# Designs tried in a protein design run: peptides against a protein of PDB entry 3V4L. Part 36

Target 1, 386 residues: chain A of PDB entry 3V4L
Amino acid sequence: GQPLAKDKVALLIGNMSYWEHPKLKAPLVDVYELTNLLRQLDFKVVSLLDLTEYEMCNAVDEFLLLLDKGVYGLLYYAGHGYENFGNSFMVPVDAPNPYRSENCLCVQNILKLMQEKETGLNVFLLDMCRKRNDYDDTIPILDALKVTANIVFGYATCQGAEAFEIQHSGLANGIFMKFLKDRLLEDKKITVLLDEVAEDMGKCHLTKGRQALEIRSSLSEKRALTDPVQGAPCSAEALVRNLQWAKAHELPESMCLKFQCGVHIQLGFAAEFSNVMIIYTSIVHKPPEIIMCDAYVTDFPLDLDIDPKHANKGTPEETGSYLVSKDLPKHCLYTRLSSLQKLKEHLIFTVCLSYQYSGLEDTVEEKQEVNVGKPLIAKLDMHRGL

## One batch from the design tools (peptide; made by RFdiffusion4, then SolubleMPNN)

Design b1_p10_6_s2 (from b1_p10_6, 6 letters changed)
Fold by OpenDDE base, seed 5:
Structure b1_p10_6_s2 (fold): chain B 386 residues (1-386), chain A 10 residues (1-10)
Amino acid sequence: as target 1 above (386 residues)
Amino acid sequence: ETKLVSYSTD
């Protein structure tokens, strides 16, 4: 019969906004497009942008809690990285310059922990450089990996080589994701699918002789990303996994706020990623005696590090949201919360209505506090280890 | 202009 997955879980990390290193662009688009494709494949997807070392460790730990016997696990990473002695290191956004192995996440350590879960398939997709880091002389003594026939690595590039993106006036994918996305939904053994992606990438004139896909596999079975999930969760562990994933994807409900002046505001929420949410406000009712009114969001938790200059924009694009802007309501003010992983408490903020009456020059303000609980990834309490 | 940008930190 066709192989069955007990469940399918994916963690996608895209690091771009490095503190001490060159900023990237493609990981935004690549994580977003891959999230949508893996959801069509019935994966439970957590998608995270711009993680610190500590936040990356916690995201991996939470991902490992979702893994169990016969579960398919997929880890995707796009960002800076290096390879020393066949060990792959993912570079967090807070990594110093220069960075060492102690500042980075070792993929082979994650693989060891995934093998302890007796997973049905382990897929690593690493869209990073594989150059040696000459500032790191550490040889990690990795414990011997268990002999398993269920591991697949798709490296965006060869050992000692670089991975690339195409920067132009618009959004673009990284070179790897550009070719991966066109084949990801095919009902093929994952190693056959990646081999076809390697052939397609090999035709790219821009990266010919600079970047080539490498496939490393122990996979002895015909496993595909299209393999169906087993039916209704029969185990307590499967119920817990489904509940944990559902909590990390719960948006706040849309609210209608009523002010004393008789103005009504619609407050809405949209997910861009598991750690990125857009708040939008719109005036849905205005008394005729009020000539002008605007609804601003303010007084956010300090842990979110929200610059007021980037809040309350007339377009989603002015907030840095280019991907979900088509699905958002028009004629709102938009605020992008890009660091929901940093939220320790409930998301409490103020909606401030500024308005003017006909024949009065002075502006009037009314304020309402809003508590929306813990949105999206903030429900996982990624800070509980500090 | 279209630029090829490396994920290298060097």
Scores: peptide ipSAE 0.445, ipTM 0.918, DockQ to the pose 0.891
Fold by OpenDDE base, seed 2:
Structure b1_p10_6_s2 (fold): chain B 386 residues (1-386), chain A 10 residues (1-10)
Amino acid sequence: as target 1 above (386 residues)
Amino acid sequence: ETKLVSYSTD
């Protein structure tokens, strides 16, 4: 019969905004496009940008809670990384210069933990460099992996080589995602699909002799990313997994705020990633006696590190949101919350209405506090260990 | 111009 997945779960991490290392751009687009493709393949996708070491550890732990016997697990990473002694290390955004294995996440340790869950398929897509880190002489003592015959690695580059992105005047993919996205929906064995991506990448004159896809596989079965999920959640564990994923993707409902002056504001929310949300405000009703009226959001939790200079913009693009702007309502003020994983408490903020009456020079202000609970990934207590 | 940027930290 056709292989069935018990469920399909993906963790996608894109690190760009490094503190001590060169900033990247492509991981934003790559994580977004891959998220949309994996959702069309019935994956439960957690998509995260710009994680610290601690936040990456917690994201992996929450991903492992979604894994169980016969579940397909996919980990994608785009960012800085290295390979020492056949072990792959993902570099967090807060990694020091130079970084070591103690500052980074070992992919083979994650694989060991996935094998303990008795997963049906383990796919790693690693869009990072595979150069040796000469500042790290640590030989990881890894326990022997189980022989599960269900492992696939797609490395964006060869051992000892670099991965690249394309920088131009607009948004662009990394080299790996540029070719992967065109084939990812094909009903093929995952190793055959990746081999076709390798052939397509090999035709690229820009990366010829600089980057080539490497595939490592123990996969003995004809497993595909298109394999159907086994029907209705037959177990209590499958129901819990579905509820946990749904919680991590629940947006706040749109609100209509009414001010004493008779102005009505619509407050809306949109997800860009599991840890990135856009807040937008629009004036939906204004009394005719009010000549000027603006609605600002302010007083965010300090843990979110919101710069007021980047809040309340006239376009989504001015906030740094280039991907979801087509799905947002027009003529709003927009604010991007890019670090929802840092939120320990409820998202409480102030909506400030500034307005002027006809024939009065003085501006009047009204304020309303809004509590939207824990949005998106902030419902997963990624902080439970502090 | 299209520029390739390495994910290397070196």
Scores: peptide ipSAE 0.445, ipTM 0.919, DockQ to the pose 0.863
Fold by OpenDDE base, seed 1:
Structure b1_p10_6_s2 (fold): chain B 386 residues (1-386), chain A 10 residues (1-10)
Amino acid sequence: as target 1 above (386 residues)
Amino acid sequence: ETKLVSYSTD
């Protein structure tokens, strides 16, 4: 019969805004496009940008809670990385210069923990460099991996080699994602799909002799990313997994705010990623005696590190939101919350209406506090250990 | 111009 997945879960991490290292661009596009493709494949996807070491550890722990017997687990990472002695290390955005294994996440440690969950398939897609880090003298004593015959690694590059993005005047994919995205929906054994991606990458003249896809697998069964999810959740664990994933993707409801002057504001919310939300405001009703009015959002929690200079923009693109702008209402003010994983408390902020009456020179302000609870990934309480 | 950017920090 066709193989069945008990469920399908993916964690996608894109690190680009490094503190002490060169900034990247492609991880933004790659995580977004891969999220949309994996959703078409009935994956439960958590998509996260720009994580610290602590935030990456917590994201992996929450991902491991979604794994169980016969579940398909997919981990994608795009960012800086290295490989020492066959161990792959993902570099967090807060990693020092130079970094060591103690500042980074070891993929083989994550694999060990996934094997303890008796998963049906473990897929790692690693869009990072595989150069040796000569500043890291640590030899990880890897405990012996179990023989589970269900592991697939797709490395964007060969051992000791670099992975690349193409920077143009606009947004572009990394080299690996550029070719992976065109085949990801094919009903093929995952190792056959990745081999076809390797052949397509091999035709790229820009990276020929500099980057080549490497496939490492023990996959003994014909498993594909297209394999159907086994029907209605028959287990308590499957119900918990569905509820936990739904919690991480719950947006605040759109609301209509009414001010004393008779102005009505529509406040809306959109997800760009599991940790990135756009807030948008629009004037939906204005009394004729009010000649000008604008609705600003302000007084955000300090944990979100919101620069007011980047808030309340006339376009989503001016906030750094280039991917979801087509799906947003027009003629709003837009604010991008890019660090929802840092939110410990409820998202409370102020909507400030600034307006002017006909025949008065002075601007008037009215304010309303808004509590939207914990949006998206902030519902998982990734900070429970601090 | 098309620029290749490495994911290496070295």
Scores: peptide ipSAE 0.449, ipTM 0.917, DockQ to the pose 0.876
Fold by OpenDDE base, seed 4:
Structure b1_p10_6_s2 (fold): chain B 386 residues (1-386), chain A 10 residues (1-10)
Amino acid sequence: as target 1 above (386 residues)
Amino acid sequence: ETKLVSYSTD
């Protein structure tokens, strides 16, 4: 019969906003597009941007809690990285210059932990450089991996080579995701699918002789990303996994705020990623005596590091949100919260209504505090341990 | 113009 997955879980990490290293662009688009494709494949997807070392460790730990016997696990990473002695290291956004293995996450260590979960399939998609880091002389003593015959690595590039993105006017994929996305939904053995992606990449004149996909696999069974999930979760473990994933994706409910002046504001929320939320405000009712009226969001928790210069924009794009802008209501003010993983407490903020009456020169303000609890990934308490 | 940008930190 066709293989069945007990469940399907994916962790997608896109690091772009490095502190001490060159900033990237494609990981934003790549994580978003891959999230949408994997959701069509019935994956539970956690999608995270711009993680520190500590946040990456916690994201991996939470991902490992979603894994169990016969579950398909997929890890995607796009960002800076290196390969020393056949070990792949993902570079966090807070990594020093130069970075070492102690500042980075070893993919083979994650694989070891996934093998302890008795997973049905382990897929790693690594959109990073595979150059040696000469500043890291550490020879990792990796414990011998178990012979599970359920492992697939798709490396965006060859050993000792670079991965590339396409920078032009607008958003573009990395080279790997550009070709992967066109085939990802095909009902094929994952190694066959990746081999076809490698052939498509090999036809690209831009990357010919610079980047080529490498497939490293030990996969004894015909397993595909299209393999159906086993029916209704009958186990307590499967219920816990479903609840844990649902918690990480729970948006705040939209609110209708009523001000004393008779203005009504709709406050809404949209997820861009598991750690990125858009807040939007719209005026839904205004008394005729009020000539000008704006609703700003302010007084965010300091842990979110929200620059007021990037808040309350007339378009989602002005906040840096280019992907979900089509699904957002028009004629709002938009604010992008890009670091929800940093939220230790409830998301409390102020809605400030600024308005002017006909025949009064002075602007009037009314304020309402809003508590939306812990949105999205902030429910996982990724800071437990400090 | 389409520019390739490396994910190298060098």
Scores: peptide ipSAE 0.444, ipTM 0.919, DockQ to the pose 0.863

Design b1_p10_6_s3 (from b1_p10_6, 4 letters changed)
Fold by OpenDDE base, seed 4:
Structure b1_p10_6_s3 (fold): chain B 386 residues (1-386), chain A 10 residues (1-10)
Amino acid sequence: as target 1 above (386 residues)
Amino acid sequence: MTELVSYSTE
């Protein structure tokens, strides 16, 4: 019969906004597009941008809690990285210059932990460089991996080579995701699918002789990303997994705020990623005596590091949100919260209504505090351990 | 012009 997955879980990490290293762009698009494709494949997807070392460790730990016997696990990473002695290291955004293995996450260590969960399939898609880091002389003593015959690595590039993105005037995919996305929904053994992606990448004149997909696999069974999930979760473990994933994706409910002046504001929320939320405000009712009226969001928790210069924009794109802008209501003010993983407390903020009456020169302000609890990934308390 | 940006930090 066709293999069945007990469940399907994916962690997608895109690191771009490095502190001490060159900034990237494609991981934003790549994580977003891959999230949408994997959701069509019935994956539970956690999608995270711009993680520190500590936040990456916690994201991996939470991902491992979603894994169990016969579950398909997929890890995607896009960002800076290196390979020493056949070990792949993902570079966090807070990594020093130079970085070492102690500042980075070893993919083979994650694989070891996934093998302890008795997973049905382990897929790693690594859109990072595989050059040696000469500043890291650490020879990792990796414990011998178990012979599970359920492992697939798709490396965006060959050992000792670079991975690339295409920087144009607009958003573009990395080279790997550009070709992967066109085939990802095909009902094929994952190694066959990746081999076809490798052939398609090999036709690209831009990267010919500079980047080529490498497939490393020990996969004894015909397993595909299209393999159906086993029916209704009958186990307590499957219910816990479903609840844990659902918590990480729970948006605040939209609110209708009523001000004393008779203005009504709609406050809404949209998820761009598991750690990125757009807040939007719109005026839904205005008394005729009020000639000008704007609704600003302010007084965010300091942990979110929100620059007021990037808040309350007339377009989603001005906040840096290019991907979900089509699904957002028009004629709002938009604010992008890009670091929800940093939120230790409830998201409390102020809605400030600024307005002017006909025949009064002075601007009037009314304020309402809003508590939306812990949105999205902030429910997982990724800071537990400090 | 299409610019290829490396994911290398070098």
Scores: peptide ipSAE 0.388, ipTM 0.879, DockQ to the pose 0.868
Fold by OpenDDE base, seed 5:
Structure b1_p10_6_s3 (fold): chain B 386 residues (1-386), chain A 10 residues (1-10)
Amino acid sequence: as target 1 above (386 residues)
Amino acid sequence: MTELVSYSTE
């Protein structure tokens, strides 16, 4: 019969906004497009942008809690990285310059922990450089990996080589994701699918002789990303996994706020990523005696580092949201919360209505506090280990 | 102009 997955879980990390290193652009598009494709494949997807070392460790730990016997696990990473002695290191956004193995996440350590879960398939997709880091002389003594036949690595590049993105006047994918996305939905053994992606990438004139896909696999079975999930969750562990995933994807409900002046505001929420949410406000009713009114969001939790200069924009694009802007309501003010993983408490903020009456020069303000609980990834309490 | 940007930090 066709192989069945007990469940399918994916963690996608895209690091771009490095503190001490060159900023990237493609990981935003790549994580977003891959999230949408893996959801069509019935994966439970957590998608995270711009994680610190501590936040990356916690995201991996939470991902490992979702893994169990016969579950398919997929880890995707796009960002800076290096490879020393066949060990792959993902570079967090807070990594110093220069960085060492102690500042980075070792993929082979994650693989060891995934093998302890007796997973049905482990897929690593690593869109990062594989150059040696000469500032790191540490040889990690990795314990011998268990001999398992269910591991696949798709490296965006060869050992000692670089991975690239194409920067132009618009949004673009990284070179790896550009070719991966066109084949990801094909009902093929994952190693055959990646081999076809390697052939397609090999035709790219821009990266010819600079970047080539490498496939490393122990996969002895015909496993595909299209393999169906087993039916209704029969185990207590499967119920817990489904509940944890559902909590990490719950948006706040849209609200209608009523002010004393008779203005009504619609407050809405949209997910761009598991740690990135857009708040939008619109005036849905205005008394005729009020000539002008605007609804601003303010007084956010300090842990979110929200600059008021980047809040309350007339377009989603002015907030840095280019991907979900087509699905958002028009004629709102938009605010992008890009660091929901930093939220320790409930998301409490103020909606401030500024308005003017006909024939009065003075502006009037009314304020309402809004508590929306813990949105999206903030429900996983990624900070509980500090 | 189309530019190739490396994911290298060097």
Scores: peptide ipSAE 0.407, ipTM 0.889, DockQ to the pose 0.890
Fold by OpenDDE base, seed 3:
Structure b1_p10_6_s3 (fold): chain B 386 residues (1-386), chain A 10 residues (1-10)
Amino acid sequence: as target 1 above (386 residues)
Amino acid sequence: MTELVSYSTE
C-alpha cells in the first residue's frame, strides 16, 4: 500500500536582509511559493524570513517539537551558506563578516535531532552555496548518525559550487525553486521527483556549468510528499502538535473601530509569512461633514523596529508586500510587520484618525489603542531562551 | 539584463 505519514511538518527559512553580507531577493518568493505548494500537500508549514542566529535556533527547536514518530519533516533553507567537510551551514542574517560555524546552524546537527524523533521521512532542501568557508577551520565532531534509511537531501548546487538567483526588475525565484515548484505536487518518490528537477535545471542555459542539483539519499522506502496524512489525530502528542501549529498561524480578528467624530475604521490583518503580517486600515463610514480623513497605525512595540516612514502606505507593494497584495482589500493604508518573531509582549499599537471638517482648515486627531495579543509566530514565544 | 546573483558571500 501507499505509505502513510503520521503528520507532515515543514520549516521554511528565507534569509535575505543580511547585515554584513550581500542582500538577496529570491528567498522571499521561494519561501512563499513553497509554502503554498506544501500546504496543498497537507503540510503544516512554518514560514520565516530574515532570522538571526538565535531566532533560527529557536525556529528549529519549535520545528523539532512538531516532529514525532512517523511524522514527515521537511526543512527548506534559502540564503547564504557554506559547506565544510560535508557539513552544511546555514548563515543567519546577523552573521559577522567573516562568519564561522559558531555563528551558523549546522544542518547535520538538525538531522541528528530529527533522527531522535523517529521521523518517517527527513527532507532537506538547501538553496544555498556549498563553497568552503576558508575562514572556518572548525571540523565538527558529529556523533555517528543512526541508520534510519529515511533521509533525502536536495542541494540546490554541487559540493564546492554556488547557488544563484536571477535578479531582474520583478519578482523571481532562485534557480532551484524555479524548477522545484513545477514538480513538487507530483505523486512520485521524493528522490525521483528531485531527479526530474535536476534534469530540468540541467537544461537552464544561465546556470549550465555553474549550478547543478545534487541529491543525497538513504531513502529505502517509496515515500512521496504527496503521501496522505494518517486520519484524525489519535494521540495526545498529535493534538498538542496541531494546537501548537494552529497557534503560530492565528491572525488577529478584524476589528471595527468607532471614533467620537462618527468615523468607523475597519482594521484588518493578513499573513504573508509566519513572522510577517500586513495591517490594513480602511474608512468604512464617514459623516458627510468630514471632508477628509485618514487612519494611521503608530506606536508599535520597539522590538518590531517599525520605521514610521515605511508604515501607512497607499499600496501593499510600497510596504514591500508584493505576494499577498491580490488578497488584500483595496483603498486601505497598509503597514508590514516583518519581524513578529521579535515580539515579546502583546502587539499593542495606536490607530490615529486624522480628519478635517468642512469649513475648518485645522486637522483634528483622535487616537485609539488596540491590543491584538500575540499574532502568528509571536504565540510560540521564540524568545523564552533569553 | 538578467543578472545571476550568487548565494556566496565571497
Scores: peptide ipSAE 0.405, ipTM 0.885, DockQ to the pose 0.850
Fold by OpenDDE base, seed 2:
Structure b1_p10_6_s3 (fold): chain B 386 residues (1-386), chain A 10 residues (1-10)
Amino acid sequence: as target 1 above (386 residues)
Amino acid sequence: MTELVSYSTE
């Protein structure tokens, strides 16, 4: 019969905004496009940008809670990384310069933990460099992996080589994602699909002799990313997993705020990633006696590190949101919350209405506090260990 | 011009 997945779960991490290292651009687009493709493949996708070491550890722990016997697990990473002694290390955004294995996440340790869950398929897509880090002489003592015959690694580059992104005047993919996205929906064994991506990448004149896809696989079965999920959640564990994923992707409902002056504001929310949300405000009703009227959001929790200079923009693009702008309503003020994983408490903020009456020179202000609970990934207590 | 930027930290 056709192979069935008990469920399909993906964790996608894109690190770009490094503190002590060169900033990247492509992981934004790559994580977004891969998220949309994996959702079409019935994956439960958690998509995260710009994680610290602690936040990456917690994201992996939450991902492992979604894994169980016969579940397909996919980990994608785009960012800085290295390979020492056949071990792959993902570099967090807060990693020091130089970084060591103690500052980074070892992919083979994650694989060990996935094998303990008795997963049906383990796919790693690593869009990072595989150069040796000469500042790290640590030999990881890894326990022997189980022989599960269900492991696939797609490395964006060869051992000891670099991965690249394309920088131009607009948004662009990394080299790996540029070719992967065109084939990812094909009903093929995952190793055959990746081999076709390797052939397509090998035709690219820009990367010829600089980057080539490497595939490592123990996969003995004809497993594909297109494999159907086994029907209705038959177990209490599957129901809990579905509820946990749904909580991590629940947006606040749109609100209509009514001010004493008779102005009505629509407050709306959009997800860009599991840890990135856009807030937008629009004036939906204004009394004719009010000549000027603006609605600002302010007083965000300090944990979110919101710069007021980047809040309340006339376009989504001015906030750094280039991907979801087509799906947003026009003629709003936009604010991007890019660090929802840092939120320990409820998202409470102020909506400030500034307005002027006809024939009065003085501006009037009204304020309303809004509590939207824990949005998106902030519902997963990624902070439970502190 | 299209530029290739390495994910290397070196």
Scores: peptide ipSAE 0.393, ipTM 0.892, DockQ to the pose 0.857

